# Peptides against a protein of PDB entry 7AE7, part 5

Target 1, 321 residues: chain A of PDB entry 7AE7
Amino acid sequence: KVYKDLREFLEVLEQEGQLIRVKEEVNPEPDIAAAGRAAANLGKNQPAVFFEKIKGYKYSVVTNVHGSWQNHALMLGLDKNTSTKDQFYELNRRWDKFPVPPNVVKREAAPCKENVIDKDINLFEILPLYRINEQDGGFYISKASVVTADPEYPDDFNKLNVGTYRIQVKDRDRVGIQALAMHDIAVQLEKAEAENKPLPIAITIGNNPLVTFMASTPVGYNQNEYEFVGALQDGVPMDIVKSDLYDHLYVPAGSEVVLEGHIIPRVRTVEGPFGEFPGSYSGARLQCEVKIDRITHRTNPIFENLYLGIPWTEIDYLMAL

## One batch from the design tools (peptide; made by RFdiffusion4, then SolubleMPNN)

Design b1_p8_4_s3 (from b1_p8_4, 5 letters changed)
Fold by OpenDDE base, seed 2:
Structure b1_p8_4_s3 (fold): chain B 321 residues (1-321), chain A 8 residues (1-8)
Amino acid sequence: as target 1 above (321 residues)
Amino acid sequence: AGLTVVVP
């Protein structure tokens, strides 16, 4: 089984008994984080948790999508009871299929383009934002696949980076992003900042689970994460679409939400604290700031967010691979 | 790629 988007994966998780659907209205705090923690504490068979109704918000949240070996097996289109050993064997076998180039679909064929917001941008209207931990300094987007390119080689598809970064919501149309020097985004940002230019960015939320997996998996600077997604799909290309603002940025065609904008050059603002793995708070730091200039989203977008806390959490499953 | 949480 190959998944085009998050929704197809959530359907399979539900069919396989790996998704809890919460139909009752919940408070964004503390209920979402509490339920995410509870799901993470269910031992080896941790389900995803889908919140249909969140008080004060229009849209749904899903957490713990990658939060078990069963969910990981299903992501690979295997039987949910496939052993960890056999999952690793299959992962490695598929990895050797790299590169599998993605299909570039037309804008009209991309579900992420169903709705556009180009004025009066308010992230709180699109994302049901909540504090993941009680002591968090704000609302975090913790499971985004962030798309950036090399500003010196914008047309080099091999340098197109898809990565997961810690993102704090700072305002209606601003986010802080943690671009650590060890990440490909930091290399690209350094080049842009050297010239005092904005770095184009697309922050994609609610993706094909293999996109999220590859965005969290280190690859070479000259290796495209989408070409690994196709490999992990056993040679089936994934679908990507051109961003609306930038000809050189491509986003997953099935993304629930795409935040298009730019990293403001040479600006650093206070970000944090945030409860990181392994349940320690990182202190407040000066981090990069992104201006959101455009949003595209699916109708009734699902906010996929990561639960972070004491091991074993969803992130431990994403990183144990 | 982005956030590689190094498992200690």
Scores: peptide ipSAE 0.060, ipTM 0.766, DockQ to the pose 0.047
Fold by OpenDDE base, seed 3:
Structure b1_p8_4_s3 (fold): chain B 321 residues (1-321), chain A 8 residues (1-8)
Amino acid sequence: as target 1 above (321 residues)
Amino acid sequence: AGLTVVVP
């Protein structure tokens, strides 16, 4: 089975008994993080946890979407009881199908374009933000697929990067992003900052589970993550759409939320602390700052976010194959 | 691609 978006995957997880739906109103703190920790600690068959109602917010949260071998099997469209060995074999078999170019869909066909916010941007109105760990210095977006391009080669689709990075919410329309030197985004940012130019960015939240998987999987600088998604879909192209602000950036057509903006050149602000894997805290550091200039989102957007803690958590599953 | 978590 191939999934167009997060919602199709969540439906399968629910059908397969791999999703807990919490229908009662919860407090964003501590309830979401507590449930994320509890789900990770079940040891076997860890389900996704979907919170329909969060006190003080309009929209839902889902966590632990990739948080088990069963969920990974289902992501690949396999039986949930497929062994880790057979999942690995099938992953490698499909990997050799690279490249599978994505379909570029029209704006009117992309669910991520259903709603637009271009003024009075407030991330707290669109995302049910909470602390993932008690000692976190703020609210984090931990499972975004971040789209950037090479500013020297903006039309080279092979250099379009889709990556997962630590993102702290800093203001209603500002986020901090950890762009480490070993990541492709840091190479692209260095080129922009050399000319004192903003780096265009699209931060995408709540995606097709294979997009999230590929955004967390290292590939070559000249290899497009969307072309691997098509390979992992056994040769079925994924659907992408042009961003609203930038002709050279493409986002998953089915994204729940797209934050479009720019990394501010040569600005660094305090970010952190954040509780990372394996339960260590990274201290406060000077990090890049993103201005959010436009939001597009699906109606009733689902905030997909990741819990991190002592192994074995969702991040360990994302990195294990 | 990138990684959300810094692997120490």
Scores: peptide ipSAE 0.056, ipTM 0.799, DockQ to the pose 0.056
Fold by OpenDDE base, seed 5:
Structure b1_p8_4_s3 (fold): chain B 321 residues (1-321), chain A 8 residues (1-8)
Amino acid sequence: as target 1 above (321 residues)
Amino acid sequence: AGLTVVVP
């Protein structure tokens, strides 16, 4: 099975008994994080947790979507009881199909374009933001697929980067992003900052689960993550759409929320602390700052976010293969 | 493609 978006995957997770639906109104803190921890403690058969109602917010949250080998098997369109060995074998078999170029769909065919916010941007109106861990220095977007391009080669689709980065909400229309020197986004940012130019960015939230997987998987600087998604879909192309602000950025057509903006050149602001995947806190550091200039979103957008804590958590499953 | 996960 191939999934066009997060919603089709959540439907399968629910059908397979791999999703807990919380229908009661929850407090964003501490209830979401507490449920994420509880889900992580359910052994190897950890379900996704879908919160329908968040107090003080309009929209839903889902967490632990990739939080088990069963969910990982289902992501690959396999039987949920497929062994880790067989999942790895199948992943490798499909990997050899690279590249599978994506389909570029028209704007009117992309669900992520259903709604637009281009003024009075407030992330808190679109995302039910919460602390993932109690000691977090703020609200994190931890499961975004971040799209950037090479400023020197903006039309080179092979240099289009889709990556997962630590993103702290800083203001209504600003986020901090951790762009480490070892990441492709840092190479692209360095080129932009050398010219004192903004780096165009699209922060995509709530994607096809294979997009999130590839956005957590290291690949070469001249390899496009979307072309691996098509490979992992056993040769079925994924659907992408042009960003609204930038001709050279393409986002998943099915994204729940797309934050379009720019990394402000040569600006660094305090970010952190954050509870990372080993169950340890990183200190506060100066990190890049993104201005959000436009939001597009699906009607009733689902905020997909990671829980991070003591291994094994969802991130460990995303990184394990 | 990017190295995706911010590891400490």
Scores: peptide ipSAE 0.048, ipTM 0.765, DockQ to the pose 0.048; fails the geometry check
Fold by OpenDDE base, seed 1:
Structure b1_p8_4_s3 (fold): chain B 321 residues (1-321), chain A 8 residues (1-8)
Amino acid sequence: as target 1 above (321 residues)
Amino acid sequence: AGLTVVVP
């Protein structure tokens, strides 16, 4: 089984008994984090948790999507009871199919383009933001696949980076992003900042689960994560679409929300604290700042966000294989 | 140092 988007995966998770649907209205705090903790603490068969209604918000949240070996097996289109060993062997077998180039679809064929916000941007109207843990210094977007390119080689598709970064919401149209020197985004940002130029960015939320998996998997600077997604789909290309603001940035066609903007050059603002792996808090630090300039989103967008806590949690499954 | 949710 191959998935075009998060919704097709959530449907399979629900069919397989790997999704809890919460239909009653919940408080964004503490209920979402509490349910994420409870799901992780099941010790086996940890389900995704889908919140249909969140007090003060219009849209839904899903957490713990990658939060078990069963969900990981289903992501690979395997039987949910496939052993971790057999999942690993299948992953490796498919990995050797790299590269599998993506399909570039037209704008009108991309579900992520159903709605546009280009003025009066307010992230709180689109994303049901909450603290992932109660001591977090703010609201975090923890499961975004962030698309950037090399400013020196913008047309080199092999240098297009899709990564997962810690993102704190700072204002209606601003987020802090942690670009650590060990990550490809930091190399790209350094080049932009050397010239005092903005770095173009697309922050994508609610993706095909293999996109999220690859965005959380280290690959070479000259390797495109989308071409690994196609490999992990056993040779079926994934669908991407050109961003609205930038000709050189491509986003997953099925993304629930796409935040297009730029990293402001040579600006650093306070971000944190945040409850990290392994359930410890990192202190507040100066981080990069992104201005959001445009949003595209699916109708009734699902905010997919990561639950983090004491191991073993969703992030541990994303990093284990 | 815990790895922040940061993969590449």
Scores: peptide ipSAE 0.039, ipTM 0.756, DockQ to the pose 0.054; fails the geometry check

Design b1_p8_4_s4 (from b1_p8_4, 5 letters changed)
Fold by OpenDDE base, seed 2:
Structure b1_p8_4_s4 (fold): chain B 321 residues (1-321), chain A 8 residues (1-8)
Amino acid sequence: as target 1 above (321 residues)
Amino acid sequence: PGVTVVVP
């Protein structure tokens, strides 16, 4: 099975008994993180946890979507009881199909374009933000697929980067982003900052599970993560759509939320602390700052967020591959 | 793992 979006995957997880639906209203803190930890502590069979109602927010949260080998098998469209060995075999077999170019869909065909916010941007109205760990210095978006391009070669589709980065919410329309020198985004940012130019960015939340998987998987600077998604879909292209602000940025057509904006050149602001893998806090440091200029989102967007903590967590399953 | 090198 191939999934167009997060919703199609969550439906399969629920059908397979790999999703817990919490229908009662929860407090954002500590309930979401506590339930995510409890699910992660089940060891062998860790379900996704879907929170339908969150006090003070309009929309839902889902956590632990990739949080088990069963969920990973289902992501590949395999039987949930497929052995880790056979999952790796199938993953490798499909990897050899690279490149599988994505389909560029029209704006009107992209679910991520159902709603637009272009003024009075407030991330707290769109995302049910919460502290993942009790000692976190703020609210984090920890499972976004962040789209950037090479500012020198903006039309080179092979240099279009889709990566996962730690993002702290700083204000209603501002986020801090951790661009480490080892990540492709840092190369692109360095080029933009050399010219004192903004780096265009699209922060995509709630994607096709293979997009999230590939965004967490390092590939070559001249390799497009979307072309690997098509390979991992056994040769079925994924659907992408042009961003609203930038002709050279493409986002997953099925994204729940797309935050479009720019990294402010040569600005660094305090970010953190955050409870990272392996359950240690990274200290507060100066990080890049993104201005959010536009939001597009699906109706009733699902905030997919990662639980980080003591292994085995969802990130351990994403990184073990 | 993004090793947060705390530069002193």
Scores: peptide ipSAE 0.019, ipTM 0.610, DockQ to the pose 0.081
Fold by OpenDDE base, seed 3:
Structure b1_p8_4_s4 (fold): chain B 321 residues (1-321), chain A 8 residues (1-8)
Amino acid sequence: as target 1 above (321 residues)
Amino acid sequence: PGVTVVVP
């Protein structure tokens, strides 16, 4: 089974008994984080948790989507009871199908383009933001697939990077991003900053689960994560669409929310603290800052976010495959 | 020190 978007995957998780739907109104804090911790601590068969109604917000949150071996089996379109060994065997078998180039769909065919916000941008109107841990210095977007390109080779699709990065909300239209020197985004940012130019960026939220998986999997600088998604779909191409601001950036066609903007060159602002894996806090540091210039989103967008804490959490499963 | 699931 292949999924076009997060919604198709959530439907399967629910059918398989791997999703808890919370229909009652919850408080963003502490209820979402408390439920995320509780789900992670079930020890076996950890379900996703979908919050339909969040006090003070319009939209829903889902967490723990990749939070179990059962959810990982379903992500691969396998039986939920598939052994870890057989999941690894099938993953490796499909990995050898790389590259499988994505399909570029028309703007009108991309669900992520259903709604546009290009003025008076306010992230709090689109994302039900909450503290993941009580001591977090703010609200984090912890499960975004961040799209950037090499500014020297913008038309080289093999250098298009889709990565997962720590993102703190800084203002209504600004986020801090942790681009460490070991990340491909840091190489691309260094090239942009050498010329004092902005780095174009698309921060995508609520994706096909294999996009999120590949954005959390290290690949070569000259290897495209979307071409691995097609491989992991057993040779079925994924659907991508051009970003609205940048002809060279492509986003998943089914993304729930796309934040388009730029990393501000040579600006560093205080970010953190944040509760990291494996339950340690990283101190406050100077990090990059992104200006959000445009948002596209699906109608009633689902905010997919990651709970981080003591092992084993969703992060441990994402890193273990 | 913990690192968020941050992949290249």
Scores: peptide ipSAE 0.026, ipTM 0.685, DockQ to the pose 0.052
Fold by OpenDDE base, seed 1:
Structure b1_p8_4_s4 (fold): chain B 321 residues (1-321), chain A 8 residues (1-8)
Amino acid sequence: as target 1 above (321 residues)
Amino acid sequence: PGVTVVVP
């Protein structure tokens, strides 16, 4: 099975008994994090948790989507009981199919373009934001696939980067992003900042699960994550669409929410603390700041967010293979 | 040291 979007994957998770649907209204804190922890603590067959109603918000949240070996098998379109060994062998077999170029779809064919917000941007109206852990210094977007390009080679599709970064909400239309020197986004940002130029960015939320997996997998600077997604789909191309603001940035056609904007050059603001994957907090640091200039989203967008904490959690499964 | 969920 190949998935076009998060929704097709959530349908399969539900059919396979790997999704818990919470229909009652929950408090964003502590209920979402508490349920994410409870799901992780099952030790086996850890399900996704889908919250239909969140107090004070209009839209839904899903967490723990990659939170088990069963969910990982289903992501690969395998039987949910496929052994970790056989999943690893199948992953490697498919990896050797790289590159599989994506299909570029028209704007009218991309579900992520159903709705547009280009004025009075307020992230709190689109995303049911909450603290992932009680001691977090703010609201985090922890499972975004962030699209950037090399500003020196904007037309080189092999240098288009799709990565996962720690993102703190700073204002209605601003987020902090952690671009560490070891990441491809930091190389691209350094080039932009040398010229005092903004770095174009698209922060994509709620994707095809293989996009999220590849955005969470280190690849070479001259390797495109979308071409690995096609490989991991056993040679079936994924669908991408141009961003609205930038001709050189492509986003997953099926994204639930796309935040288009720019990293503000030579600006650093305080971000953190955040509860990291070891179950320890990283301290507050100066981080880059993104201005959000446009949002596109599906009707009734699902906020996919990562649960993090004491191992094993969803992130440990994303990094295990 | 907290390793940030940052995959390139």
Scores: peptide ipSAE 0.022, ipTM 0.679, DockQ to the pose 0.054
Fold by OpenDDE base, seed 5:
Structure b1_p8_4_s4 (fold): chain B 321 residues (1-321), chain A 8 residues (1-8)
Amino acid sequence: as target 1 above (321 residues)
Amino acid sequence: PGVTVVVP
């Protein structure tokens, strides 16, 4: 099975008994984190947890989507009981198919373009934000696939970067982002900041599970993560669409939410603390700040977010293969 | 790529 979006994957997880649907209204805190922790600690067949109703919010949350070897097998379109050895073998076999170029779809064919917000932007109206851990210094977007390009080579598709970064919500239309020197985004930001220019950014939430996997997998600076997604789909191209604000940024056509904006050059603001993998808190630090300029989203968008804590959590499964 | 990492 190949998945166009998060929704097709969640349907398969539910059919395979790898998704718990919580239909009763929950409190954002502590209920989401508590259920995510409970799912991660089941020790067998750790399911995704889908919250249909969250008090004070309009939309749903899903957690623990990558939180088991069964979910990882299903992501690869394998039987849920496929051994870790056979999953590793199949992943390596498919990896050698790189590059598989994506299909660029028309704007009208992209589900992520169903709705647009270009004024009075408020992240709290679109995302059911909560503290992942009780001692977090704010609300985090922990499972976004962040799209940036090289400012010197904006039309070089091989330098288009899709990565996963720690993102703190700072205001209705502001987020802090942790761009460490080891990340490809830091190379691109350094080039923009040398010229005192904004770095264009698209923060994508609720993707095809292989996009999220590749955004969390280190590859070469001149290798496109979408071309690996096509390889991991056994040679089936994924669908991407041009961003609304930037001709050189492409986002997954099926994203639940796309936050388009820019990293403000030479600005650093206090971010954190946050409970990181493997359950240690990082102190508060000065981090980059993003202005959100436009949102596109699917109707009734699903907020996909990580549970982070003591291993094994989703991040351990994402990093293990 | 980039990944959520423990910052010491």
Scores: peptide ipSAE 0.026, ipTM 0.694, DockQ to the pose 0.062

Design b1_p8_5_s1 (from b1_p8_5, 3 letters changed)
Fold by OpenDDE base, seed 4:
Structure b1_p8_5_s1 (fold): chain B 321 residues (1-321), chain A 8 residues (1-8)
Amino acid sequence: as target 1 above (321 residues)
Amino acid sequence: RPAPALAP
């Protein structure tokens, strides 16, 4: 089985008994984080938790989507009871199919383009934001697939980076992003900042689970994560679409929410603290700031976010293979 | 490619 989007994956998780649907209205704090922590401990199957109604918000949240070996097997389109060993063998067998180039779809064919917000941007109207841990310095987007390019080689598709980064919501239309020197986004940002130019960015939320997996997997600077997604789909190309603001940025066609904007050059603002792996807090630090200039989203967008803390949590499953 | 907060 190949998934076009998060919704097709959530449907399979639900069919396989790997999703708990919470239909009653919950409080964003502490209920979502508490459920994320609890889901990591819910016995052998550790299901995803889908919150249909969040008090004070319009849209839904899903957490623990990658939070088990069963969910990981299903992500690979395998039987949920496939052993970790057999999942690893299948992952490696498919990895050798790299590169599998994505299909570029038309804007009109991309579900992530169903709705546009280009003025009066307010992230709180689109995302049911909450603290992942009680002592977090704010609301975090913890499972975004962040798209950036090399500003020196903007048309080099092999240098297009899809990564997962710690993102704190700073304002209605601003987020802090942790771009550390060891990451490809930091190399790209350094080039932009050398010229005092903005770095174009697309922060994508609620993706095909293999996009999220590849965004959390280290690959070479000249290797495109989307071409690995096609490999991990056993040679089936994934669908991407051009961003609205930038001709050189491509986003997953099925993304629930796409935040398009730019990293502000040479600006650093206070971000954190944040409860990291392995359940220690990183202190408040000066981090990059992103201005959100445009949002595109699916109708009734699902906010996919992960809980992290003391191992073992969803993040540990994303990093285990 | 992940950040240390989401990948070692």
Scores: peptide ipSAE 0.033, ipTM 0.748, DockQ to the pose 0.048; fails the geometry check
Fold by OpenDDE base, seed 1:
Structure b1_p8_5_s1 (fold): chain B 321 residues (1-321), chain A 8 residues (1-8)
Amino acid sequence: as target 1 above (321 residues)
Amino acid sequence: RPAPALAP
């Protein structure tokens, strides 16, 4: 089984008994994090948790989507009871199919383009934002697939990076992003900042589960994560679409929400603290700042977000293979 | 340091 988007994956998770649907209205805090932690603590068959109604918000949240070996097997389109060993062998077998180039779809064929916000941007109207852990210094987007390119080689598709970064919401239209020197985004940002130019960015939320997996998997600077997604789909290309603001950035066609904008050159603002794995807090630090200039989203967008803390949590499953 | 998320 191959998934076009998060919704097809959530449907399979529900059919397989790997999704809990919470239909009652919940409080953003502490209920979402508490349920994510509780799901992780089941020790076996840890389900995704889907919150249909969140107090003060219009849209839904899903958490713990990758939060078990069963969910990981289903992501690979395997039987949910496939052993970790057999999942590893299958992952390696598919990895050798790299590269599998994605399909570029037209704008009108991309579900992520159903709605546009280009003025009066307010992230709180689109994302049911909450603190993931009690002592977090703000609201975090913890499971975004962040698209950037090399500003020196914008047309080199092999240098297009799709990564997962710590993102704190700073304002209605601003987020802090942690671009560490070990990440490909930091190399790209350094080039932009050398010229005092903005770095174009697309922050994508609620994706095909293999996009999220590859965005959390280190690859070479000249290797495109979308081409690995096609490999992990056993040679089936994934669908991407051109961003609205940038001709050189491509986003997953099925993304629930796409935040298009730029990293502001040579600006650093206070971000954190944040509860990291293994449940220790990192202190507040100066981080990069992104201005959001445009949002595209699916109708009734699902905010996919990750709970993390004391192992074993969803992040540990994303990092385990 | 373990990054809060693995990022490529």
Scores: peptide ipSAE 0.033, ipTM 0.744, DockQ to the pose 0.051; fails the geometry check
Fold by OpenDDE base, seed 3:
Structure b1_p8_5_s1 (fold): chain B 321 residues (1-321), chain A 8 residues (1-8)
Amino acid sequence: as target 1 above (321 residues)
Amino acid sequence: RPAPALAP
């Protein structure tokens, strides 16, 4: 089984008994974080938790999507009871199919383009934001696949980076992003900042589960994560589409939400604290700031976010293979 | 290298 988007994966999780649907209105705090924390300990199957209604918000949240070995097996299109060993062997077998180039689809064929917001941007109208842990210095986007390119080689598709980074919401149209020196985004940002130029960015939320997996998996600087997604799909190309603002940035065609903007050059603002893996707080630090200039989203967008804390959590499953 | 969302 190959998934075009998060929704196709959530349908399979529900069919397999790996999704709990909460239909009653919940409070964003503490209910979502409490459920995310509990989901890692909910029986042998550790299901995803889908919240249909969040008080004060219009849209839904899903958490713990990758939060079990069963969900990881289903992500690979295997039987949910496939052993961790057999999942590992299948993952490695498919990894050797790299590269599998993605299909570039037309804008009209991309579900992430169903709606556009280009003025009066307010992230709180699109994302049901909540604190992941009580001591968090704000609201975090913890499961975004962040697309950036090398500003020296913008047309080199092998240098297109799809990564996952800690993102704090700072304002209606601004986020802080943690770009550590060991990350490919930091190399690209350094080149942009040397010229005092903005770094183009697309922050994508609610993706094909293999996109999220590859965005959390370190690859070479000259290796494209989408070409690994195609490999992990057993040779089936994934669908990508051009961003609206940047001809050189490609986003997953099926993304629930795409935040397009730029990292502001040579600006650093206070971000944090945040409860990181393995349940330690990182203090407040100066981090990069992203201006959001455009949003595209699916109708009734699902905010996919993960809980983090004491192991084992969803992040431990994303890092385990 | 992409980091996991919240790996150091």
Scores: peptide ipSAE 0.033, ipTM 0.754, DockQ to the pose 0.044
Fold by OpenDDE base, seed 2:
Structure b1_p8_5_s1 (fold): chain B 321 residues (1-321), chain A 8 residues (1-8)
Amino acid sequence: as target 1 above (321 residues)
Amino acid sequence: RPAPALAP
């Protein structure tokens, strides 16, 4: 099985008994994080948790989507009881199919383009934001696939980076992003900041599960994560679409939410604290700041977010293979 | 330091 989007994967998780659907209205705090922790702490067969109704918000949240070996097997379109060894073997077998170029779809064919917000941007109207841990210094987007390009080589598709970064919501249209020097985004940002230019960015939320997997998997600076997604789909290309603001940025066609904007050059603002892997808090520090300039989203967008805490959590499953 | 989110 290949998944075009998060929704097709959530359907399979539900069919396989790997999704808990919470139909009652929950409080965003502490209920989402508490249920995410509870699901992660089951030790085996950890399900995704889908919250249909969140008090004070219009849209749903899903957590723990990659939070088990069963969910990981299903992501690969394998039987949920496939051993970690056989999952690793199959992943490596498919990895050798790289590169599998993505299919560029037209704007009108991309579900992520169903709705547009280009004025009066308010992230709180689109994302059911909550604290992942009680001591978090704010609301985090922890499972986004962030698209950036090399500003020196913007048309080099091999340098198009799709990564997962810690993102704190700072205002209605501002997010802090942690670009560490070891990440490809930091190389690209350094080039933009050298010229005092904004770095174009698309922060994509609620993706094809293999996009999220590849966005959390380090690859070479000249290797495109989407071409690995096609390889991991056993040679089926993934669907991408051009961003609305930038001709050189491509986003997953099926993304639930796309935040388009720019990293403000040479600006650093206080971000954190945040409960990180391995269940330690990082202190508050100066981080990059993104201005959100446009949002596109699916109708009734699902906020996919990661719970982070004491191992073993969803992040540990994303990192384990 | 390990990144809180794995980023490529």
Scores: peptide ipSAE 0.032, ipTM 0.763, DockQ to the pose 0.051

